# Ledger of designs, part 197: peptides against a protein of PDB entry 4KTY

Target 1, 266 residues: chain A of PDB entry 4KTY
Amino acid sequence: YVLNDIGVIFYGEVNDIKTRSWSYGQFEDGILDTCLYVMDRAQMDLSGRGNPIKVSRVGSAMVNAKDDEGVLVGSWDNIYAYGVPPSAWTGSVDILLEYRSSENPVRYGQCWVFAGVFNTFLRCLGIPARIVTNYFSAHDNDANLQMDIFLEEDGNVNSKLTKDSVWNYHCWNEAWMTRPDLPVGFGGWQAVDSTPQENSDGMYRCGPASVQAIKHGHVCFQFDAPFVFAEVNSDLIYITAKKDGTHVVENVDATHIGKLIVTKQI

## One batch from the design tools (peptide; made by RFdiffusion4, then SolubleMPNN)

Design b2_p27_2_s1 (from b2_p27_2, 13 letters changed)
Fold by OpenDDE base, seed 3:
Structure b2_p27_2_s1 (fold): chain B 266 residues (1-266), chain A 27 residues (1-27)
Amino acid sequence: as target 1 above (266 residues)
Amino acid sequence: DTSSLSHFLDDEFFENLLKELKEKEKE
């Protein structure tokens, strides 16, 4: 989880699982320096740089460009005129070195690119890390742990009312660390996500969230456990918006979100 | 390679899923 230089990232659809190779390059020249530079840009105190909790949280913020001119700019509109298409990247090295050289965010990334770069960052700093792919990954934007799908009376989705969304697949990272800030038993793998999805206490970041806590339904522990929980365990709630303004739950589907979670053991 | 891209599932996906769910309820 630290020494492996090349990994495999799962993507695609649940019925058509695909894999791609990704070169992490944590030992390549300039990469460690770049990781330190990232923490410098974040104005992270030296005392905190030895704490994997703080490092992973800062990393989740800094690997994306939002808020702090971090490493990667996301793009999901299929327009990549001012950079490199996300699918063209094959590893973290070129991205990180470009960031270090230009001191400007690199364009463009999607979830697996963010996860790849973040994995390099973590491993480079001695934090065991792996990439996780979640198929049918929910994006709960109102923190109610549900995927609310609003429908018109005719059965069509009301896009205006429907704020939550579901990714066909989403990649994030798990980092191994102790969690002395949490009750005993909630150390180990921690979910961290650098893909900019939701604001967490003032900036686009996510985690570390205890995987064990989430698996046992404990969402009260820092950081961002409710969001991560929702990604993997949200029910699809079909709500009919009536003409009179009332909302009626029409159907509930608990079988689709987080249908498949895949990670490669290294 | 558009098949490699991540994206939000569209309205049609959920509409179809709901349709399937309703059909199962009738069975």
Scores: peptide ipSAE 0.518, ipTM 0.884, DockQ to the pose 0.834
Fold by OpenDDE base, seed 4:
Structure b2_p27_2_s1 (fold): chain B 266 residues (1-266), chain A 27 residues (1-27)
Amino acid sequence: as target 1 above (266 residues)
Amino acid sequence: DTSSLSHFLDDEFFENLLKELKEKEKE
């Protein structure tokens, strides 16, 4: 999880699982320097750089360009005119070196690119890390731990009535660390996500969230456990929005979100 | 390659799921 510099990232759909190779290159020249540079740009105290909790949280924020001129600019609108299409990247090295050289965010990434670069960052700093792909990954925007799907009275879905959404697939990272800030037993793998999805206490970042805590339904633990929980365990709630403003739950589906979660055992 | 991209599922997807769900409830 630290020594492997090449990995496999899962993507696609549940019915058509695909894999892509990704070169992490954490041992390549200039990469460690770039990781230190990232932490410098984050104005991270030296004392915090030895704490994987702080490092992973800072990395979560800094791998995306939002808020802090971090590493990668995301693009999901199929417009890549001012950079490299997300699918064209094959590894982290070129991205990180470009960032270090230009001192400007690199364009463009999507979830697996963010996860790839973040994985390099973590591994480079000695934090065991892996990439996780979640199919039917929910994006709970209102923090109610459910995926709201609103229906018009005619039964048609109206996605404009909610900011909740579901990714066909989403990639994030798990980082191995102790969690002295949590109760005993909730160390180990921690979910961290550098793809800019939701604001977490003022920044687009996510985690570290205890995988064990989430697995057992403990969403009260820092950081961002409710959001990560929702990504993998949200029920689809079909709600009819009536003209009078009332909402009626029509159906509930607990079988689709987080239907498949895949990580490579490397 | 658009098939490699992540994207949000569209309204039609959920409409279809709902139809399937309703059919299961009748069984």
Scores: peptide ipSAE 0.562, ipTM 0.901, DockQ to the pose 0.841
Fold by OpenDDE base, seed 2:
Structure b2_p27_2_s1 (fold): chain B 266 residues (1-266), chain A 27 residues (1-27)
Amino acid sequence: as target 1 above (266 residues)
Amino acid sequence: DTSSLSHFLDDEFFENLLKELKEKEKE
């Protein structure tokens, strides 16, 4: 989880699982220095740099360009005229070195690119880390732990009312650490995500959220446990919006979100 | 390859899923 410099990232669909290789390159020249530079840009105090909780949270913020001119600019519109298409990247090294050299965000990334770079960052700093792929990954925008799908009376989706969304697949990271800030038993793997999705206490960041806490439904534990829980466990709630303004729950599907979560076993 | 990209599922996906769900309920 620390020493491997080449990995496999899962993507695609549940019924058509695909893999891509990713070179983390945590031992390549200049990469560790770049990771330190990232923490410098975050203005992270030296005393906190030895704390994996703080480091992983800062990393989740800084690997994306939102808020703080971090490493990667995301793009999902299939227009990449001002940079490199996300699919063209094969590893973290070129991205990190470009960031260090230019001191400007690198274009462009999607979830696996963010996860790849973040994995390098964590491993460089001695934090065991792996990439996780979640198929049918929910994006809860209103923090109600549901995927609310609003319908017209004719059964078609009302896109104006439907604010939540579901990724075909989403990649994030798990980092290994103790959690002295949580009750006993909630250390170990922690979900962290550098793909900019939701604002977490003023910044686009996510985690660390205890995987054990998520598994046991303890969404009250810091950080961002409700969001991570929703990504893997949200029910699809089909709501018909009536002409009179009332909402009626028409159907509930608890079987699709987080249907498959895959990580490479080492 | 567009299949390698992540994206949000579209409205048609959920509409079809709901249809399937309703059909199962009738069985």
Scores: peptide ipSAE 0.566, ipTM 0.903, DockQ to the pose 0.827
Fold by OpenDDE base, seed 5:
Structure b2_p27_2_s1 (fold): chain B 266 residues (1-266), chain A 27 residues (1-27)
Amino acid sequence: as target 1 above (266 residues)
Amino acid sequence: DTSSLSHFLDDEFFENLLKELKEKEKE
């Protein structure tokens, strides 16, 4: 989880799983220096740099450009006029070195690019890390741990009322660390995500969230456990919006979100 | 390569999924 400099990232669809190679390059010249530079830009004190909890949380914020002029600018609108299309990247090295030289965010990334760069960052700093792909990954933006799909009376989706979304697939990272800030048993793999999705205490960041805690439904544990839990375990709630303004739950589907979670065993 | 891109599932996806769910419920 630290030594491999080339990895495989899963993507595509649940019924058509695809893989792409990604060069992490954590040992290449200038990469460690760039990771240190990232922490410098985050104004992270020296004492915190030895704490994987703090480092992974800072990394989740700094790998995206939002809030702090971090590494990558995301784009999901198929417009990449001022940079490189996300699919053109093949590894972390070019991105990180460009960031270091230009001192400006690099364009553009999507989830696997964020995850790839973040994986390099973590591994460079001695934190065991891997990339996880979640198919049918929920994006709960109202913090109710549900995917509320509002319907018109004719059965069509009401896009105005439906605020939550589901990714065809989403990639994030898991980092290995002890969690002395949590009860015993909730160390180990921690979910961290640098793709800018939701604001967490003032910044677009996510994690570390204890994978064990999430598996056991302990969403009260820091950091961002409810959001990560929702990504993998939200129920689809189909709600019919009546003309009179009332809402009726029509159907509940607990089988699709997080239907498949894949990670490479290294 | 648009097939490699991540995206939010569209309204039609959920509409179809709901139809399938209703069919299973009748079974």
Scores: peptide ipSAE 0.566, ipTM 0.902, DockQ to the pose 0.842

Design b2_p27_2_s2 (from b2_p27_2, 14 letters changed)
Fold by OpenDDE base, seed 1:
Structure b2_p27_2_s2 (fold): chain B 266 residues (1-266), chain A 27 residues (1-27)
Amino acid sequence: as target 1 above (266 residues)
Amino acid sequence: STDSLPYQLDDSFFQKLLEELKKKLEE
C-alpha cells in the first residue's frame, strides 16, 4: 500500500468492469518535494504533518484546485483545449512535477486522475492508501442520504426537478490510520476523496470518513460520513412531484447504489 | 460504454429501472 508505485484503477460499468494502469511514482525524483510543497501551499503547520488525519484531509482539499489553487483542475464538459485531457494521463508524476514547476493548477482531471494523484500524495507521505471504485455512485446534494428521483404526474422521470445525480462509477481513496478522535473500532481504512464534489466546512474536500462506521450505518462521526454513506448506500426514492407542489413517494429501490465497490489488494 | 469517462445516469435509465421495479413489485 506504500511501496507499490504502479497500480490498477477499476472503471467502466458494474456489469463490465474495466481496468487501467496508473503509475503512482511516489519514489520518483521530485515527487516527495512536491508533496511537501503541496502542504506548504496549504499552509499546514509542521506539527500537523505527522498526523494522518490532518494530512489526508488537507490532501483531499489540495489535490483539487478549488478554493486553494491546488493541484488539479477538474473538467467534465469534454473541452480540454487549455490542457491535457483527463484520459491522456498515465500517472501522477507528470501532474505533480508540472504543478511544482508552474506553481499553478494542472489541467485537467476527473475522478480517477484525482484519485491517482491523491494516492501518490498519501503513499509518498507514508500513509497506506488505495484507490476505490464505486459503481452506481450517488451524489447527494441536499444531505438527506437519499437519491431523489422526481417523476411528473404522468410517471415520467424528470431530472430537472432534482440536483442529485448518480455516476456509473466514481473513484476515491481509502487511507489507513488510527482514529483516536473516534470511538474504538473505527480506525483502519478511511474514505478520503479529492474530486471536488461537495463543500465541507468551507472547502471542497472529503474525509477522512471511517469505512467501518459507514458500513455499520454510523454517519455521525467526522469527517463527511453522511456524504460518503450516501455515495455507497443511498436508496433510490421515486417521488411524484404534483402540480400543487406536493411530493408523494411512489417507489423505493435500496439495491442499486453502491452495488459494487472494488479495490485492488496490494 | 467503451469510454473511460464516468457519466451521470440519465432519465431514460431511471425510467427503465422504475418500470422494472414496478414489474417486480407486481409479481
Scores: peptide ipSAE 0.544, ipTM 0.886, DockQ to the pose 0.696
Fold by OpenDDE base, seed 5:
Structure b2_p27_2_s2 (fold): chain B 266 residues (1-266), chain A 27 residues (1-27)
Amino acid sequence: as target 1 above (266 residues)
Amino acid sequence: STDSLPYQLDDSFFQKLLEELKKKLEE
C-alpha cells in the first residue's frame, strides 16, 4: 500500500493546472484509532472490515456528514460560520482528530478536503489509494449519462432550464482492490467519492466503481458506475426548448467532459 | 494560495463553447 504521508492534489483549470500539498498523516498518533472509530459509528461488522469493497463504500458514506453524522460537513455558499473555511485545511490529521474528540461532524469541506480525508482513511486501513482530479467534471442529475444544456429559441444558453451542471474540476479517490463480485478483469483501481453529490441506494455515497469497467463503457457494474461514467464521459447535448414545450437536439459535443484526469503516480 | 475553490461553469462559458462548436462543424 501507499506509504507516502504527504501528497499532491491537482486543481485549477485544464489550461492552468495547479498543485497543492496535502498531509495525509496516516501514521500520526490517533489517526488509525479514528478510522476504526469511523467504522464503529457506521456499525460495520468485524467481518466486513476485512473487505475493501465494503470498507471503501462505507468510507465514501462516512467521510461526509450527511445521513450518518460522518466526518465532514460540506459548504459551497462561501459562508463558513462556526467552522474552518475549506481552503484553510492543509491535511487530514486535524480534521480526523477533531471528529474523534468532538464526536460531531467537522466544518467545513469541499471536494479536495473530502478526498484528502478519504485518502487517509483508506490508507490507514491498508487500502492503496490516491486522489484523482477530473477537469470539466459533469454532474448528471437526470441519470441519462449526458449533460443537457438547454437553449432558448434565440439560441442563447439558459441554465434555468436544466438541473445538470459541470464543474471546472472535481476531486475523488481511486482505491486498489480485487472485485470478485465483477467479471474477471475489472479489479484494480476503483473510483470512490466521499463528496456528497448523489443518493446511492439510500445515502450519499459513491463507489467503488471499476475504472476498467468505466473505460470500456460497462456502466451496469456496481457501484454507481453510471454516475462516475457521466462525470468523465458525458456528451454535452445542446437542446432548444421551444415555447410549445418540445425539445430539439441542436448540437452534440463529446470532447469536453473529462478532458483531463490527473493523479499522482503511486 | 487560497484561491482553490471549484466552480460551476456558467451560461457564458457554454455559449462560447457552442459558438466554437458551430464554427468547427461549418468548416
Scores: peptide ipSAE 0.559, ipTM 0.890, DockQ to the pose 0.807
Fold by OpenDDE base, seed 2:
Parts: sequence; C-alpha cells; structure tokens
Structure b2_p27_2_s2 (fold): chain B 266 residues (1-266), chain A 27 residues (1-27)
Amino acid sequence: as target 1 above (266 residues)
Amino acid sequence: STDSLPYQLDDSFFQKLLEELKKKLEE
C-alpha cells in the first residue's frame, strides 16, 4: 500500500470542475514529529493515540485554531494582511513546520487547506485518508437537516432570515477505520472535517461519521452524522414568511445539495 | 464566480433556481 505525498484536490463548480495540486509531505523531515506535537497540544493521552476514532476526532479539532490553539486560522473575508493568503499554500509541510516552530496557529486557511493539512496528519499517523470535495455543500446551522430559504410575500428570496448556507464547493476528508462503536457494516470510510463550521459537543470539530451510515440515512450514529448528512443531502425548502408570522412551505428541491462528491481513490 | 475560492451561493442564485423549479412543476 503506497501513500502518495502529492495529491490533487478538486474545486470549482459542479459544471466546471477544477483541480489543484497539494503536497502532503507526510514523509518530510519533522512532519511526523509535528503531528505528534499536535496530539500533545491536544493533551491526548497515550492510550488514545492508537485509536483512529479518537485520533481523527482530535485531529478534526486541532487542525483548526478554534478552541485549542490548533494549527490553522481560517479566513474568508479576503483580508490576509497578517499571514499567508489561503491560495498561496501549495502543501502541508510549510504550515505544519511553522506551527511546530512558532507554537502558534498559522494564518490563513480555507477548506482545501484544512483538508490538505488534515490529510497529512491522518496519513502520518497511519490512517488511510483522502480528500473529498462536495459540490453544492450545505451548512445546516439549525440542525434540521434541511436548507431553509425564505421568501417574501412577493416571492422574492430573502435568505437573511436563515443562518443556513450553501457553498459552491467544500472540501473535507475521509479516513478509513473500523468502527467497533457502531453496528456491523458501518466501518470503512469515515467523514472527518477540520474546517471550523459547527460546534460539536463543545468544540469545532466534525466526525468521524460513517459514510455508509450517512448513505443509508442512519444519522443517529456518532459522530456528527446529522451535520454531514445535511452537507450532502439537505433539501432546499422554500418558505414564505407571511406578515402574520406564519411560514408556508412553497417548494421543495431535493436534487441540488450534494449533487456531486468527488474524491481520488487510494 | 471563476474564483478558486469557495463562495456561498447568494439570493440571486436561489431565486433563479426557484424560478426554474416552478417552471418545471408547471409543465
């Protein structure tokens, strides 16, 4: 089994798929040491470090700087004066080595940068991992497994009434592991995401969520299955907000969210 | 957008999508 230290990340739009190269550098000097340091900063006990479930969950928290002074600071405002623009990164090595040397979060990342660094982290620790790009990726902010799009009485969209959002694309990771904590059949690929999106039991992290569970609608399985399910399978619910305060569902579209999920096979 | 950065879909996108959906349902 060969793990490539260079990969391809898909991005762009569903009808205009693009690719970018990313150097994972899991075999470069100091990278494994840095990954161990990340777990040290997380105060992860030694016994848990052999468990890919725990490791991937900790990694999803620690690759982002929120809560725990983790690796990467996200920025989405197109202002990167105090660091490196997300688009300037070409691989994980410089980011991880900077984190190790400075012992401070590195600026800045967005989804593919988080996914790239997280992929390195997982691979360094012996967990098979790949990056996944989801086109039309929903962010369910109210945990209702749907994307609420509010309409004014005249039929015009006014999304200011919802905190939900849909990204043209989003990148996260899948990690391969057994899931003895789940029923038989829900091991294999697990969705994990280090891009800070939602709070999961006290900190910004996501997964591992069984891909098989999500595929079959088993959102009750840990961890964060409802959120990941919503990212790939939310219905667009068009709701008219009436002046009397009532909400009326006008239309439902179940065909757009998660329209395409792309990944390279390991 | 042709930008490499991800972006959130805006109201104009959903408005267009809704109109297309409504048209499809009427046919």
Scores: peptide ipSAE 0.561, ipTM 0.890, DockQ to the pose 0.668
Fold by OpenDDE base, seed 3:
Structure b2_p27_2_s2 (fold): chain B 266 residues (1-266), chain A 27 residues (1-27)
Amino acid sequence: as target 1 above (266 residues)
Amino acid sequence: STDSLPYQLDDSFFQKLLEELKKKLEE
């Protein structure tokens, strides 16, 4: 039985779901070596390399270039003058091989590119992994597990007052592993995200967060469960910012964030 | 077809959504 090294990544809008192919190339020459090199660059000890919890967390950090000169530089400003536009990538192989050869971060990626490369990394190291697309994905940056949308006193939305954001879609990974560090039942799929979004205990990384824990509202378990929870389950809180500096909650919408989560089975 | 980049939902989106929400709550 040959594992397919070509995957499908979902993107677009919740009402207009699109798919793109992605070549993971986990079996191509030099790819495994590059994954080992990534762990070397992370200065990961040998004992930790056999632990999927540690490996996935390190991978989450290292697939992005922040903090540690990892694999991919993100760009969201539509300016790609010093590299390859994110949309031009069709797979992980060229990215990983370029990283290995140049020993410098590769430009540029966005969420699906990060997820694609990270998926290759995980699979190369024997960790079952898949890409997940979350539509209406919230980015909670104030750690309150909700999406605060601020209004002027006249009722108009003012994003200048809003710190949080919602993406039409976001891609990350789920990795399969046991979680002996968590209570029974919280093993299995773990959310991990290499797209640099928030600092997690000193580095731009995310996970592994137990999908089961998050699904049941348990956000107290390592790692980064509150952030992942917020991505998929935040309420939209419409808050009027008064001239006197007070905030008044005007409306709450619990129906939009995480409206659809799509993944392909391994 | 062209690939669609992810984007942050803007003020106009949330404004519309809010109006729809208000309408729904009034019904």
Scores: peptide ipSAE 0.549, ipTM 0.887, DockQ to the pose 0.767

Design b2_p27_2_s3 (from b2_p27_2, 17 letters changed)
Fold by OpenDDE base, seed 3:
Structure b2_p27_2_s3 (fold): chain B 266 residues (1-266), chain A 27 residues (1-27)
Amino acid sequence: as target 1 above (266 residues)
Amino acid sequence: DTSSLSSFLGPEFFEKLKKELEEEKKK
């Protein structure tokens, strides 16, 4: 529910689903002002601020620090020497207020932190939003809509050749809006993601991508539908790299990526 | 706390998964 300032974020593993509480605090003092400040930092024109498509796309870019000195710096290497460990955050308020006061990116976040802050941002600006957790979330880096896992002839993974990756779990957001820029029927929930994963037309951002479009295999619609589709639908393609330099598809697994997608009801 | 972090699955995961897949195909 848009009015709820406390939520639950799912994480962990498919066989051991865990939850963490997150305080969105969209009604706390200074939070709306900070959200407006974020849009100011993005140099978003006034005319666009009433458009949830533009706002959510800008938000997906600005909640991460890449490109534009946005809100959060990600860290996945267990090195948090110059900030707060991602697991220490319990809500969006402290992060957003720190960003507003320091005017510098806040360290550090991972997917649920990005999603939590982004959820606050969207809700503050009147956009219904929720957090989605995808277990075995694919990260397709070459836009081929599949996860290429290269193997040596002995069956071991060739890490050098394997560029695609899979998250144990990944959190992003869904935002509710009409999509007049898309055909009828593709409004409603739109996937948006502020965790910096891939470049989208010059910035680390993702979405809005029509959930309905993705569910029906329509990846041609803006924005970033192929990437989001791959996150939840990619097949695992096991490719053996032969000694002679040839590649042979040995196995295909279509059952694990996006095996479980969980979200709290609004 | 390590289980709370998001991370890329290691090569050992896919190696194991592939073996499981192969076993299932034998059925």
Scores: peptide ipSAE 0.495, ipTM 0.883, DockQ to the pose 0.814
Fold by OpenDDE base, seed 2:
Structure b2_p27_2_s3 (fold): chain B 266 residues (1-266), chain A 27 residues (1-27)
Amino acid sequence: as target 1 above (266 residues)
Amino acid sequence: DTSSLSSFLGPEFFEKLKKELEEEKKK
């Protein structure tokens, strides 16, 4: 989880699982220096750099360009005119070195690119880390732990009212650390995500969220446990908006979100 | 290859899924 410099990232669909190779390159020249530079750009105190909780949270913010001119600019519109298409990247090294050289965000990434670069960052700093892929990954944007799908009276989806969304697949990271800030038993793997999805206390970042806490429904534990929980365990709630302004729940599907979560066992 | 990209599922996906769910409930 620390020493491997080449990995496998899962993607595709539940019924058609695919893998791509990713070179983390945490031991390549200039990569550690770049990771330190990232923390410098974040204006992270030296005292905090030895705390994996702080480091992973800062990393989740800084690997994306939002808020702080971090490493990667995301793009999901299939238009990559001013950079490299996400699928063209094969590893973290070129991205990190470009960031260090240009001192500007690198274009472009999607979830696996963010996760790949973040994995390098964590491993460089001695934090055991791995990439996980969640198929049918929910994006709850109103923090109600549900995927609310609003319907027209004819049964079609009302895209204007439907604000929540579901990724075909989403990649994020798990980082291994103790959590002295949490009750006993909630250390170990922590979910962290550098793909910009939701604002967390003023910044686009996510985690660390205790995997054990999420697994057992303890969404009150910092950081961002409700969001991570929703990604893997939200129910699909089909709601019809009536003419009189009332909402009627037509159907509930608890079987699709987080249908499959995959990580490579090293 | 567009299949390698991550994307949000469209409304048509959920419409299909809802229909399947309704059919299952009728059984």
Scores: peptide ipSAE 0.497, ipTM 0.884, DockQ to the pose 0.849
Fold by OpenDDE base, seed 4:
Structure b2_p27_2_s3 (fold): chain B 266 residues (1-266), chain A 27 residues (1-27)
Amino acid sequence: as target 1 above (266 residues)
Amino acid sequence: DTSSLSSFLGPEFFEKLKKELEEEKKK
């Protein structure tokens, strides 16, 4: 998980799983320097740079450009006129070196690009890391641990009543570390995500969230456990919005969100 | 390549899914 500099990232659909190669290049010239530069730009104290909890949290913030002029600018609107289309990237090295050289955010990324660069960052700093792909990945915008789907009285979906959404697929990272800040048993793999999705205590970042905690429904543990839990375990709640403003739950589907979670074992 | 991109599922997906769910519940 640290020594492998080439990986496979899963994407596509549950019924049509696809893979793309990604070169992490954590050992290539200038990459470690760039990772240190990233932490410098984050104004991370030297004392914290040896703590994988702090490093992964800072990394989740800095790999995206939001808030702090971090590494990557995301684009999901099919407009890539001022940079490189997300699908054109094949590895982390060019992105990181461009960032170091220009000292400006690199355009553009989507989830697998963020995850790829973040994986390089983590591995470069000696943190075992892997990329996880979640199909039907929920984006809980209101932190209610469910995916709200509002319906008109005629049964049609009204997408204006919620900012909740579901990705066809989403990639994030898991980083291996001890969690002395959590109860015993919740170390190991921690979910961290550098794709800018939600604000976490003032910054677009996510994690580290204990995978074990999430698996056992412990969403009270730092960091961002409710959000990560919702990504993989949200029920689809079909709510009819009545004309009088009342909401009625019509259906609940617990079978689709997080239907398939794939990660490379090596 | 749009097939490689991540995107939010549209309302049509959920409408279809809801219908399937309703049909399954009737069985």
Scores: peptide ipSAE 0.481, ipTM 0.879, DockQ to the pose 0.850
Fold by OpenDDE base, seed 5:
Structure b2_p27_2_s3 (fold): chain B 266 residues (1-266), chain A 27 residues (1-27)
Amino acid sequence: as target 1 above (266 residues)
Amino acid sequence: DTSSLSSFLGPEFFEKLKKELEEEKKK
């Protein structure tokens, strides 16, 4: 999880799982220097750089350009006129070296690009890391741990009322570390995500969230456990919005969110 | 290659899914 410089990232759909190769290149010239530069831009003190909890959290913020002129600008509108289409990237090296030389965010990325670059960052700094793909990944934007799908009386989705969303697939990272700030047993793999999705206490970042905590429903454990829990374990709540303004729960589906979670094994 | 892109699922997906769910619950 540290020494492998070429990886496989899963994408596509549950019924049509696809893979792409990704070159992490954590040992290539200039990459370690760039990772240190990223931490410099984040104004991390030297003591914090030895703490994988702080490093992974800062990394989740700095790999995306939001808030802090970090590494990557995301684009999901199929318009890439001022940069490189996300699908054109084959590895982290070109992205990181461009960031270091230009000192400006690199365009453009989507989840697997963010995850690829973040994986390089973590591994370069000695933190074991892997990429995880979640199919039917929920994006809960009101922190109620469920996906509220509002319907018209005719059964069609009311897109105006429906604010929550679900990705066809989403990639993030898991980083291996101890968690002395959590109860015993919640160290090990920690979910961290550099794709800008939600604001976490002042900036677009996510994690580290204990995978074991999420697995056992301990959403009170820092950081961002409720959001990560919702990504993999939200129920789909179908709510009919009546003309009189009342809301009626018509159906609940607990089987589709996080239907498949895949990561490469060494 | 648009087939590799991540995207939010559209309303059509959920409408279909809901229908399937309702049919399964009736069984």
Scores: peptide ipSAE 0.494, ipTM 0.883, DockQ to the pose 0.842

